# Peptides against a protein of PDB entry 3H8D, part 71

Target 1, 122 residues: chain A of PDB entry 3H8D
Amino acid sequence: DMKRQQRFFRIPFIRPADQYKDPQNKKKGWWYAHFDGPWIARQMELHPDKPPILLVAGKDDMEMCELNLEETGLTRKRGAEILPRQFEEIWERCGGIQYLQSAIESRQARPTYATAMLQNLL

## One batch from the design tools (peptide; aimed at target 1 I11 I14 C65 L74)

Design b2_p30_8_s3 (made by RFdiffusion4, then SolubleMPNN; from b2_p30_8, 12 letters changed)
Fold by OpenDDE base, seed 4:
Parts: structure tokens; C-alpha cells; sequence
Structure b2_p30_8_s3 (fold): chain B 122 residues (1-122), chain C 122 residues (1-122), chain A 30 residues (1-30)
């Protein structure tokens, strides 16, 4: 549904093991979210020392944010919201297209803006 | 048409009269653009010493950017793209809602994402 | 660069909902 607003967010994080280390020894990760209207469509986690984690609605619901966008407070946190391209660029580099495509083909993906857009490209 | 990507841009400018003054004496203005797909839907200019200028497609075509988004190079200029909220917040403060509404009512506004969204609110 | 999410730093998450902060903290601990 193209009527719903697509919004993207990013929050940096430090590994729990690095929390109390010197700043130079703290490796940053990034938590990304794509909200299709009030509900999350895609989630992505960039970890400093392990492969990226890609998650899509329907397939990975148990690992994704269960809160609606308003409940998160992301829209009220300055600097959390990012441009679509800032999300997609990383998503693509991490193999997100293939991941989402496979989720669609396996009938695991819940229909979202992301699934619709990908299906338009294929 | 909700299928078209909505993209927003902002570029600072210095008044021609200030170009050759000391940096401290250069007052910055801001040029804003909302592109509904390839074509501009809204344009806004914040001047340091005069009222804001609001422009909407259809009504103000002669004063607005005539180039499609690709031709502008805005997407390739680092830092030019802004969030929708960054545009809308200023737009609203400058009386953009009333301006666009009047343009719609006078049948001057070309249908765009902006007109559609406003009409959904009224 | 935004300051990293650190669950112990309440000030950083003041604008986020407590429920989300809790969820995110637990998620990122894994």
C-alpha cells in the first residue's frame, strides 16, 4: 500500500562486552529499521565482529521489533531517522535483496512496501 | 500517485550582495525542494532579510526549477537531501499549508503528492 | 556520529519509549 509512509531509522550500539572498555576499544554496531506505516517491514543489524543480520516481516517476526512506530519513540529521537537511501544502500550491500526475495519465494514474507517494491523489480 | 518516490532537498545560498564580504557578514539563505518522482512539487526559499518564498507546481512553474530531479544533480550532492519532516516543518511554519490550499482552491495547483496529501487532511 | 546505544545511559534514551529501550537492550545483548 503506497499510501503508508515509509520511514527509516538507525541507532548505534556498543557491544555489551565493550561497554566498559576504553573508547578506542569500543566497536560500534548499528540497528536499522524500516517501518511501513506503523509496523516494521525490515530490520537490519550491523555488528562489528560478525556478519550482518537481515530480518523481514513475516519470516523473522520473533526477532523483529514488535512495537508500532509510535510506541518506539524513534520519531521523537533526534538523529534516529535516516533517509531511505541510507537504509537501502546498506541493505543491498548485505544481500538484502536476495534475502527478501527468498522470503517471498518461500511464502514467508508478509506483504509490505518492501516486498511490493522488490516484486516490481523482478 | 503514491508509487512515486518523494524526495526533499536543501541547499544554502549567500545573497549576491554578500558574496564578497567577510564571512561574518554573509547571511545564509536556504533553498528547499520537494520532488514528487522526477518533477518538483514544491519549492521554498528562506531568505535572511525578507519573507519566505513558497512555490507550488502549477501555480508557480515559471519561478520553480524546470529541471527533472536527475538533471539537477541534487541526488549526487552530498548533504543536499533532507528528511520529509525537515522540509514540512519549515513549510508549515512559513504558511505552506494555506498557500497550497489556496492554490488548489483557485485551480492553479498541479496535482502532486503534496496536493493529494493536503486534500486528505481537509 | 550519534552516541551509541548503551542501556545503562538513560540520558541517551530519554526520547525513546521505555518499552522500546527494554526490547532493544535485550535484543542487542544476544
Amino acid sequence: as target 1 above (122 residues)
Amino acid sequence: as target 1 above (122 residues)
Amino acid sequence: MAEPFIPEKEAYYSELSPKFVKWLSERLKK
Scores: peptide ipSAE 0.264, ipTM 0.548, DockQ to the pose 0.622; fails the geometry check
OpenDDE base, seeds 1, 2, 3, 5: peptide ipSAE 0.264, 0.264, 0.249, 0.261; ipTM 0.571, 0.558, 0.525, 0.576; seeds 1, 2, 3, 5 fail the geometry check

Design b2_p30_8_s4 (made by RFdiffusion4, then SolubleMPNN; from b2_p30_8, 14 letters changed)
Fold by OpenDDE base, seed 5:
Structure b2_p30_8_s4 (fold): chain B 122 residues (1-122), chain C 122 residues (1-122), chain A 30 residues (1-30)
Amino acid sequence: as target 1 above (122 residues)
Amino acid sequence: as target 1 above (122 residues)
Amino acid sequence: MAEPFIPDKEAYYSELSKAFVDWLSERLKK
């Protein structure tokens, strides 16, 4: 059912190696999530010292959040929820369209709102 | 100018009669506000014991927040600001579209971002 | 209009679940 609520979240993180350093030496990364209903559809990680990581449901399940949205606490975390465009803008910049498209074509992607929208665009 | 910043807020409230009761006996309501720039465009109240209240600028000025956004302190209140959809979802569920439409048709509604968007939809 | 107030921040606004924090921490070790 594509009537599921689409919700997006972003959480900053500091690398474990930096957690005890001075603030100026703590490089911040960003963890992004797109939830299609209760389950994650896309995950994205911006690291301070390595290339972005893109993950899509079906293909990358083992690397993606295994908790449903309610279990994460994201909806209750102040400042965690973001607008769709705040996610999509980064997703697009990181090559997310091509990544998801490839996953669809290889039959690795699980159908989600994201896959449906992409297929509508193509 | 319709380039004004659209900002939305939500604050819980406890009924006066419950303020001195135990936490389990305090039924929480919710106060919502849509600010179109510095001035309120829509207000919404979810009560624990009565129907939702919808208010739109122009029609319901005397029942709505009389302070500009800066004067309210909402922007400085942690956890008060919410996403547009968090407001709109409740607004729609409460019949806000019809309410605002009626206010427009009766020439009671003051033009706001909300009225403009609604008129774009119709 | 209603007279709203925000209750105790810690009690009212929950943080991320321990399970999620743990998961995320492990994920980000890689």
Scores: peptide ipSAE 0.242, ipTM 0.542, DockQ to the pose 0.197
OpenDDE base, seeds 1, 2, 3, 4: peptide ipSAE 0.226, 0.221, 0.221, 0.238; ipTM 0.592, 0.520, 0.505, 0.592; seed 2 fails the geometry check

